# Ledger of designs, part 60: peptides against a protein of PDB entry 5K2M

Target 1, 273 residues: chain A of PDB entry 5K2M
Amino acid sequence: MRIGITYTVLRREEMAIKERAGEFGEVVMLHEDDLLFPGNYDLDVVIIRNVSHFKALYTARLFESEGIPTVNSSRLIFEAGDKLFATLRLAGKVPVPEWKAALSEGGALRVPDSLGYPLVSKPVFGSWGRLLAKVNDRDSLEAVLEHRKWMKNPLYGIHYFQEFVEKPGRDIRSYVIGGEFVGAIYRYSNHWITNTARGGKAEPCSDPEVEELSVKAWEAFGEGALAIDIFESEKGLLVNEVNPNMEFKNAARVTGADMAGKLVEYAVEVAKT

## One batch from the design tools (peptide; made by RFdiffusion4, then SolubleMPNN)

Design b2_p13_6_s3 (from b2_p13_6, 8 letters changed)
Fold by OpenDDE base, seed 4:
Structure b2_p13_6_s3 (fold): chain B 273 residues (1-273), chain A 13 residues (1-13)
Amino acid sequence: as target 1 above (273 residues)
Amino acid sequence: MDVIEPDFVGNIL
C-alpha cells in the first residue's frame, strides 16, 4: 500500500499522520509544490492535509480524477468546509444554531427581523475564526455588509448569519473518523470565539450526549474524518460547524486519543474499497 | 487544564 499525504506546512498533525502511515505501507509526502496534474501518481490513497480549504478541495478532486481516493473526499471537503452547505446537511439531522442566509445586502439587512441582535456574521469559507463578527446592532451590520462589498472574492457576497449563542466560557471540539467517535475536548476561552487559534485551555470531554450528537453530525455527511464544533446552550447541545481539515494536536494530547492512527486506518479502509 | 497550543493561523484561503 502506498499512502500519499498532501500538505502545506508540516505540522504536528502531519508528522503524526506520516509516522502512523508508515506502519501500514510506503508513505509519500507531497508538499503543495510537488503537486502537478495530470500526474502519474502511484498511490492507493491520499490523505489531504493542505491548509487552504480551496487547495484541499482541488487537490482531492485532482487525485480522484486520476482514480485515487482521498481522505477526505472532494465531496466532503466541499460540503463540510462551506459553513452554509455544512449547515444545510446538519440542520436536517442535529440541532444547530438558528441561521439565515441572504444573497444580497438588502436581504441581509432583514436578517435581524428573524434572528434579532446580537447575531454572528460568518463568511461561508475560512478557518480560525477569521472574519467572524458579533453584530450587536444595525450600525455594525451595515459596516460588515459595506466591507463585504469591497472584498475581492465573490463568496464574500454570500451572507451567512447565526444567532449569537451564549456559551459557558467554553465550547466542545469532537472528532469522528469513519463514523467512530474518537474523542472530544472542552476549549476554554474568555472570548466569544473559543477557537484554539486564539489560545485558551483544553480539558477532556467525556459526555455520552456529545458522543451521540457527534456521530449523528458525522452521519449528516456519511463519510470521512470530521472535527465537530458543539456549543453548550440554554437550548441544549448545538452543532455549530464541522471541519473536514482538522487540527488535532491539542485534542490528541489532552485525550490521549490516537487521532492520527484512526485517520490512517480509515484511509487504509478507503484504499481497499 | 492543559494550555492550548495555538493552531496554525495563516491568511490562507
Scores: peptide ipSAE 0.189, ipTM 0.827, DockQ to the pose 0.176
Fold by OpenDDE base, seed 3:
Structure b2_p13_6_s3 (fold): chain B 273 residues (1-273), chain A 13 residues (1-13)
Amino acid sequence: as target 1 above (273 residues)
Amino acid sequence: MDVIEPDFVGNIL
C-alpha cells in the first residue's frame, strides 16, 4: 500500500494523517510544488489536504485521470465545497436553513420578499466565516450587492442567501467518514459567526439526534469524509453546510476520537475497491 | 470547556 498525501501547509491534521498512514504502508508526502501532471505516480490512493478548494478539486481530478482514487473524490469536493451545490444535495434529505439564490442584482433585491430580514449573504465558496454578512435592511442589501460588482471572481455574482438563524451562542461541528459518525463538538462564541477561526471554546457533543442527522447529511453525498455544521434553532436542528476539506484538531483533542485514523482507514478501503 | 486553537485562515481560492 502506497498512500499519497497532498498538502499546502503541514498542519496538525496532516501530521496526524501522515503518522496513521505509516501504519498501513508507505507514505508519500506531496507538497503543491511537487505536483506536475501528467505524471507517473506510483500510488494506490491519495488523501487530498490542499487548503484551496479549487486546488483540492483539480488535484483530485488530475489523480483520478491517471487511475488513482482520491479521498475525497473530485465529485465530492465539487458538490460539497460549494455552499449552493451542497444546499441542493442537503435540502432533499435533511432540514436546512431557508435559502434563496439569485443570478442578478435585480433578482437579489427581491430575496427579502420571500425570506424577510435579517438575512445572511454568503459567497458560494469560502471558509472561516469569510465574506459572511448579516443583512438587516434594504440599505445593507444594496451595499453588499454594490460591493460584489467590484469583486473580480465571477462566482461573487452568484448571490446566495439564508435566513438568519438565532443560535444559543454555539453551533455544532460533526464528522462523518465513510458513513460512520466519528464525533461532534459544540463551538461557543458570543459572535453570530461561531466558527473556530473566530476564537471561542469547544466542548464534546454527545447527542443521538446530532449523530442521526449527521449520517443523513453524509448520505446526501454518499461518499468520503465530511465535516458537518449544524445549527440549534427554534425549528430544531438545521444542517447549515458541509466541508470536504475538514480541519479536526480541535474536535480530535476535545472528543478523543481518532479522526486521522478513521480517514486513513477509509482511504485504505477506497484503495482496495 | 477547552480553548479553541484557531483554524488556519488561508486563501481557499
Scores: peptide ipSAE 0.045, ipTM 0.770, DockQ to the pose 0.218
Fold by OpenDDE base, seed 2:
Structure b2_p13_6_s3 (fold): chain B 273 residues (1-273), chain A 13 residues (1-13)
Amino acid sequence: as target 1 above (273 residues)
Amino acid sequence: MDVIEPDFVGNIL
């Protein structure tokens, strides 16, 4: 068994994955600078840990073109790493925040007619709550749309909106790997964006409803390793988004769950299929 | 209750 691990930065997650992968076989660490294609990679599976969504997507697809399976697959990274595409998968299986997509400013200006205010404007790509806007009124909507016109990436012209979910000063992040629930945490924040990148506190989440919902959310994609962001709302639990490029250092520490081991075990299973 | 260590926030797209 030869296990590749692609990475941009050696985080605690990549160090833990490397350590656990060493128990199953030879580990080949592949920095982004080492990735040239086509290549003669003698690998049974590759664990994708590139920080960039796009680099992760292309890296996975490039290894797959050489006949090497990846965790996550390029299909999963593509479907789960885009908030709109992920919503399209999730909405058929689990409760999600009410959402609208518009392909023009004129379309986006009609979104409040169906969702009301406040709204959340999201880019379809990006991590750490980047470019999230709470849109409280028409003037704020117009400002967000005006700014989007001048953004260089054409994907910023895809207008994705959600209802604003009132949260109890926290959200939930769960982890599902190979269809198994591995663990969950509460992420506390005084800000409406509860993302771990802004600091705060974490606690273990031991809720059977979260476990069941997390597995169902993973089943919308049907493969790989996902972090799942869940909101506690007045309507019950809502699956907000999934992440095919999960950070788990906080969750592993807080829960004691062997997230790195579970990821490696799944990658070894994928290599054998 | 543990302090959240910030995730790796890079300007990486």
Scores: peptide ipSAE 0.207, ipTM 0.837, DockQ to the pose 0.178
Fold by OpenDDE base, seed 1:
Structure b2_p13_6_s3 (fold): chain B 273 residues (1-273), chain A 13 residues (1-13)
Amino acid sequence: as target 1 above (273 residues)
Amino acid sequence: MDVIEPDFVGNIL
């Protein structure tokens, strides 16, 4: 068994994955600077840990073109890593926040007629709460749309909105790998964006409803390793988003769950199919 | 309740 690991930055997660992969075979660490295609890679599977969504997507598809399976697959990265495409999968299986998509400014200006205020404006791509805006009124909506016109990437012209969900000063992050629930945490923050990149506090989440909902959310995609962000709302639990490039250092530390081991075990199963 | 160590933060697309 030869296991590739692609990476941008050697984080705690990549170190843990490397260590656990060493128990199953030879480990080949591949920095982004080492990747040229077409290549001659002697690998049974590749674990994708590139920080960029687009670099992860293209890296996975390039290895798959050479007959090497990836965890996650390029299909899963594509569908789960785009907030709108992920919503399209999730909305048929699990409760999600109310959402609208618009393909023009004139369409986006009519979103409040359906969702009301406050709104959340999201780019369809991006991590760590980057370019999230709480939109309380018409003037704030116009300002967000004006700023989007000056952004160079054409994907910023895809307007994705959610209702603003009032949360109890926390959210839930769960982890499902190969269809198995691995664990969950509460993330506490005084800010409406509860993402770990902004700091905060974590504690274990042991809730059977979270476990059941997390597995159902994973089944909307049907493969791979996903982190799942869940809101506690007045309407009950809502699946906000999924992440196919999950960070898990805080969750592994707080829960004691072997997330790196579960990811490697799943990659070894994928290599044998 | 443990302090969350920040995730990676950078200007990456």
Scores: peptide ipSAE 0.025, ipTM 0.689, DockQ to the pose 0.151

Design b2_p13_6_s4 (from b2_p13_6, 9 letters changed)
Fold by OpenDDE base, seed 3:
Structure b2_p13_6_s4 (fold): chain B 273 residues (1-273), chain A 13 residues (1-13)
Amino acid sequence: as target 1 above (273 residues)
Amino acid sequence: MDVIDLDFEGNVL
């Protein structure tokens, strides 16, 4: 078996995936600079670890066009990596925060009529809480919409909003690979945007309700490896978003779960189908 | 100047 691993930056995750993949066969590390298509790649499966969502998406689709399966698939990356498309999948299977989408400023200005204030403005693509805004009133909404007009990417004209969820100073990140729950962590933060990259503490989460909800959230997509963001709310557990390009170094360290091994095992299964 | 867009965990966009 020949296992490709595409990457932008060799992180702890990519090193762990490489090490575990070496137990199953020959490992071919492929930096983004090494990728040209069409190509003649002698690979049974490719693990997609490109840092960029769009680069990951196109890399996966390009390998699939050569008849090489990918983990994750281009379909999963496309649907899970867009917050609105992910919400459309999740909302049919699991509890999600109340949301609205608008395709114009005039539509966006009517969102508070249904969600009220405070609400959260999100880009449909984005990372580390970039361009998340807590919108408390009409003046703040108008300001966010005005700033969006000057953003060059037309996807910033897709207005996605959620209710503001009051959290207990933490959120949950869980991991589901091939339909198996692998582990979960609490991410602590004093800021309404919980992110471990901003100096938050991680602790193990051992909750059967989180495990069950995480598997159901994965089943909304039905394939691949997903990280799942869950909020603890007054309404119970809410699935906020999913991530098809998961970081797991903190979760693996805190839980002791072999997330890299589980990802490789799943990729080996995909290669045999 | 590749704008490496990184997600909430540090996964790039």
Scores: peptide ipSAE 0.016, ipTM 0.575, DockQ to the pose 0.263; fails the geometry check
Fold by OpenDDE base, seed 1:
Structure b2_p13_6_s4 (fold): chain B 273 residues (1-273), chain A 13 residues (1-13)
Amino acid sequence: as target 1 above (273 residues)
Amino acid sequence: MDVIDLDFEGNVL
């Protein structure tokens, strides 16, 4: 067994994955600077850990073009890593926040007629709460749309909105790998953006409803390793988004769950299929 | 306080 690991930065997660992968075979660490295609890679599977969504997507697709399976697959990265495409999968299986998509400014200006205020503007791509805006009124909506016109990436012209969900000063992040629930944490923040990458406190979450909902959210995609972001709302649990390139250092530390081991075990299973 | 993870260029990830 020869296991590739692609990466941008050697984080605690990549170190843990490398260590656990060494128990199953030879490990080949592949920095982004080492990747040229087409290439001659002697690998049975590649674990994708590139930080950029687009770099992860293209890296996975490039290895797949050479007959090497990836964890996650380029299909899963594409569908789960886009907030709108992920919502389209999730909405048929699990409760999600109310949402609207618009393809023009004139369409986007009518979103409050359906969702009301406050609402959340999201780019379809991006991590760590980048370019999330809480939009409280018409003036704030016009300002967000004006700024989007001057952004050079055409994907900023895809307008995705959610209702603003009032949360109890926290959200939930769960982890499902190969259809198995591995663990969950609460992420505490005094800000409406609860992402732990911004300095939030993490605590273990042991809730059977979270476990069941997390597995159902994973089944909407049907493969790979996903982190799942869940809101506690007045309407009950809502699946906000999924992440096909999960950080788990805080979850592993707080829960004691072997996130890296479960990811490697799944990659070894994929290599044998 | 976990420091905001920065990319290799010092940008907020």
Scores: peptide ipSAE 0.015, ipTM 0.571, DockQ to the pose 0.107; fails the geometry check
Fold by OpenDDE base, seed 2:
Structure b2_p13_6_s4 (fold): chain B 273 residues (1-273), chain A 13 residues (1-13)
Amino acid sequence: as target 1 above (273 residues)
Amino acid sequence: MDVIDLDFEGNVL
């Protein structure tokens, strides 16, 4: 077994994955600078840990083009990494926050007619709550839309909105790998953006409803390793987004769950299929 | 999504 691990930055996650992968075979660490295609990669599977969504997506697709399976697959990275595409998958299986997508400013200006205020403007791509806006009124909506016009990336012209979910000062992040629930954490923040990357604390989450919902959310995609962001709302649990390139250092530390081991075990299974 | 690198111009890297 030869296990590739692609990475941009050697984080705690990549170190843990590397360590656990060494128990199953030879480990080949592949920094982004090492990635040239087409290449002669002698690998049975590649674990994708590139920081950039697009770099992860293209890296996965490039290895797949050489007949090397990836964890996650380029399909999963594509569908789960886009908030709108992820919502489309999730909405068929699990409760999600009410959402609207518009493809024009004129369409976006009508979103409040359906969702009301406050609403959340999201880019379809992004991490750590970057470019999330709480839109409380018409003036704020117009301002967000105006700013989006000047963003050069055409994906910023895809207007994705959610209802603003009132949360109990936290959200949930769960982890499902190969359809197995691995663990979950609460992420605390005094800000409406609860992501631990913004300085939130993490605590273990042991809730059977979270476990069941997390597995169902994973089943919407049907493969790979996902982190799942869940909101505790007045309507019950809502799956907000998924992450095909998960950070888990806080979750692993807090829960004691062997997320790196489970990811490697799954990658070894994928290599055998 | 946990990590998307953006350049200083807000482009996806």
Scores: peptide ipSAE 0.015, ipTM 0.599, DockQ to the pose 0.093; fails the geometry check
Fold by OpenDDE base, seed 4:
Structure b2_p13_6_s4 (fold): chain B 273 residues (1-273), chain A 13 residues (1-13)
Amino acid sequence: as target 1 above (273 residues)
Amino acid sequence: MDVIDLDFEGNVL
């Protein structure tokens, strides 16, 4: 068993994955600078830990073109890493916040007719709450849309909106790997964006409804390792988004769950398929 | 050296 691990930055997660992968076979650490294709990679599986969504996606697809399976697969990275495509998968299986997509400014200006105000503008790609906007009124909507016209990436012209969900000063992040629930945390924040990268406290979440919903959310994709962001709302639990390139250092610390081990175990299973 | 403290969500564009 030869396990590749692609990475941009050697984080606590990548160190833990490396350590656990060493128990199953030979580990080949592959920095982004080491990745040249086509290549003669002698690997049974590759764990994708590239920080960039697009680099992760292309890296996975490139290894798959060499006949080497990846965790996550390029399919999963593509569908889960795009907030709109993830919503399309999730909406048929689990409760999600109300959403609208528009392909033009004129379409986007009609979104409040369905969602009302406040609403959330999201880019379809991005992390750490980057370019999330709470849109409270028409003037704010027009400003967001105007700014999007000047953004260089044409994907900023895909207008994804969600209802603003009032949360109890926290959200939930759960982890499902290979269809197994591994653990969940509460992420506390005084800001409407409850990302722990913004200084939030994490606490263990032990809720059977969260576990069940997390597994159902994973089943919407049917493979891989996902972090799942869940909102506690007046409507009940809502699956907000999924992440196919999860960070878990805080969740592993808080829950004691062996997320790195579970990821490696799943990668070894994928390599045997 | 701005160590971008890469906290949560590994989708840097």
Scores: peptide ipSAE 0.016, ipTM 0.564, DockQ to the pose 0.356; fails the geometry check

Design b2_p13_7_s1 (from b2_p13_7, 7 letters changed)
Fold by OpenDDE base, seed 5:
Structure b2_p13_7_s1 (fold): chain B 273 residues (1-273), chain A 13 residues (1-13)
Amino acid sequence: as target 1 above (273 residues)
Amino acid sequence: ASAVFGPDEFEPP
């Protein structure tokens, strides 16, 4: 068994994956600078840990084109890493926040007619709450739309909105790998954007409802390793988003779950199919 | 220094 690991930065997650992969076979670390295609890669599977969503997507597709399976697959990275495409998968299987998509400013200006205020503007791509805006009124909506016009990436012209969900000062992040629930944490923050990267406290989440919902959310995609963001709302649990490039160092530390091991085990299973 | 940009951290041009 030869296991590739593609990476941009050797984080705690990549170190843990490397260590666990070494128990199953030969590990080949592949920095982005090492990647050239087409290439002669002698690998049974590649674990994709590129930081950039697009680099991860293209890296996965390039290995797949050479007959090497990836974890996650390019399909999963594509569908789960886009907030709108992820919503389209999730909405048919699990409760999600109310959402609207618009393809023009004129369309976006009508979103409050359906969602009301406050609403949340999201880029379809973006991590760590980047370019999230709580839009409380018309003036704020116009400002967000105006700023988007001057952003160079055409994907900023895809206007994705959600209802604003009042959270109890926390959200839930769960992890499902190969259809198995691995663990979940509460992420505490006094800010409406809950992000552990900004110094939020994490605590274990042991809730059977979270476990069931997390598995159902994973089943909307049907493969791979996903981190799942869940909101506790007045309407019950809502699946907000999924992440196919999951960070898990905080969750692994807090829960004691072997997330790196589970990811490697799944990659080994994929290599054998 | 490879800026540890998150999965969607576009390097600011």
Scores: peptide ipSAE 0.021, ipTM 0.575, DockQ to the pose 0.087; fails the geometry check
Fold by OpenDDE base, seed 4:
Structure b2_p13_7_s1 (fold): chain B 273 residues (1-273), chain A 13 residues (1-13)
Amino acid sequence: as target 1 above (273 residues)
Amino acid sequence: ASAVFGPDEFEPP
């Protein structure tokens, strides 16, 4: 077994994945600077750990073009890493926050007629809560839409909105790999954006309802390794988003779950299919 | 035991 690991930065996650992968075979670390295509890669599977969503997506697709399976697959990265496409998968399987998509400013200006205020404006791409806006009123909506007109990437012209979910000062991040629930954490934050990057605290989450919902959310995609973002709401648990390029250092530490091992085990299974 | 999250990470340019 020859396991590739693509990466941008050697984080704690990549170090753990490397270490665990070494138990299953030869490990080939591939920094982004090492990646040239077409190439003659002698690998059975590649674990995709590029930080950029698009770099991860293209890296996965490029290896797949060489006949090398990836974890995650380019399909999963594409569908799960786009907030709108992820919502389309999730909405038919699990409870999600109320959402609207608009393809024009004129459409976007009508979103409050359906969702009310406050709204959450999200780019369809991007991580760590980048360009998330709590839109409390019409003036704020107009400002967000105006700013998007001047953004270089045309994907900023895809307007995705959610209802604002009041959270109990935390959210839930769960992990499902190969259809197996691996663990979950509470992420505490005084800010409405409860992202790992914002100096929050993590605590173990042991809730059978979270476990069941997390597996169902994974089943909406049907493959790979996903981090699942769940809100505790007055309506019950809501699946906010999924991440096909998960960070897990804090979750692994807090839960004691071998997330790196589970990811490698799944990659080895993928290599054998 | 609670874990503290690090600073914001950004996708490389």
Scores: peptide ipSAE 0.018, ipTM 0.549, DockQ to the pose 0.064
Fold by OpenDDE base, seed 3:
Structure b2_p13_7_s1 (fold): chain B 273 residues (1-273), chain A 13 residues (1-13)
Amino acid sequence: as target 1 above (273 residues)
Amino acid sequence: ASAVFGPDEFEPP
């Protein structure tokens, strides 16, 4: 068994994955600078750990074009890594925050007629709450739309909105790998954007409803390793988004779950199919 | 305060 691991930065997650993969076979670490296609890669499976959504997507598709399976697959990265495409999958299986998509400024200006105020403007791509806006009124909506016109990437012209969900000063991050629930954490923040990178406290989440909902959210995609973001709302649990490029160092530390081992075990299963 | 967390992309868009 030869296991590739593609990466941008050697984080605690990549170190743990490398260590666990060594128990199953030969490990080949592949930095982004080492990747050139077409190539003659002698690998049974590749674990995709590129930081960029697009780098991860294209890396996965390039290995697949050479007959090498990837974890995650390019299909999963494509569908889960885009907030709108992920919502389209999730909305048919689990409760999600109310959402609207518009393809023009004129369409976007009518979104409050359905969602009301406050609403949240999201780019369909990107991480760490970048370019998230809480839109409280018409003037704020017009300002966000005006700024989007001057952004170079045409994907900023895809207007994705959600209802603003009031939360109890926390959200839930769960992990499902190969259809198995691995663990969950609460992420605490005093800001409406919860990012663990901003010094938020993490605590274990042991809730059977979270476990059941997390598995159902994974089943909307039907493959791979996903981190799942869940909101506690007045309407009950809502699946906000999923992440096919999960960080897990804090979750592994807090829960004691072997997330790196579970990811490697799944990759070995994928290599055998 | 409501929490929003997205895919972890360290590259600027």
Scores: peptide ipSAE 0.018, ipTM 0.509, DockQ to the pose 0.052; fails the geometry check
Fold by OpenDDE base, seed 2:
Structure b2_p13_7_s1 (fold): chain B 273 residues (1-273), chain A 13 residues (1-13)
Amino acid sequence: as target 1 above (273 residues)
Amino acid sequence: ASAVFGPDEFEPP
């Protein structure tokens, strides 16, 4: 078996995936600079680890066009990596924060009529809490909308809002690969954005409700490897978002779960399918 | 054991 691994930066995750993939066959590391299409790639499967959502999406689709399956698939990357499309999938299976989408400024200005304040404005794309805004009032909403007009990417004209969820100073990140729950962590932060990039503490999460909810959230997509962000709210557990290009080094360290091994095992099974 | 998050996320400019 020949396993490709596409990457932008050789992180701890990519190193672990490479090491584990070596147990199953020949490993071909493919930096973004190595990728030219159409190409003559002799690979049975490609593990997509490009940092950019769009580069990951296009890389996956390009390999698929040459008959090489990818983990994750371009379909999964597309649907899970877009916050609105992910919400549409999730809302059919699991509790999610209340949300609204508007396609114009005039539509967006009416969102508070249904959700109230405070709101969370999100771009449909982007990671690490970039361009998340807590919108407490009308003036803040108008400011966010004004700024979006001057953003060059037309996707910033897709206005996605959630209710603001009060969290207990933490959130949950779980991992589901091939439908199997692999592990979960609590992420602690004093900021309303509990992202690991903003620092904080991680602890193992051993909650059967989190496990069940995480598997159910994965079933909304039905394939691949997903990190799942879950909020503990007064309404119970809410699935906030999923990530089809997961970072897992902290979760693997804290839980002891072999996330890289599970990802490779899944990729090997995809290659055989 | 509790672990402190390091800079684990990188997005190129």
Scores: peptide ipSAE 0.017, ipTM 0.532, DockQ to the pose 0.085; fails the geometry check

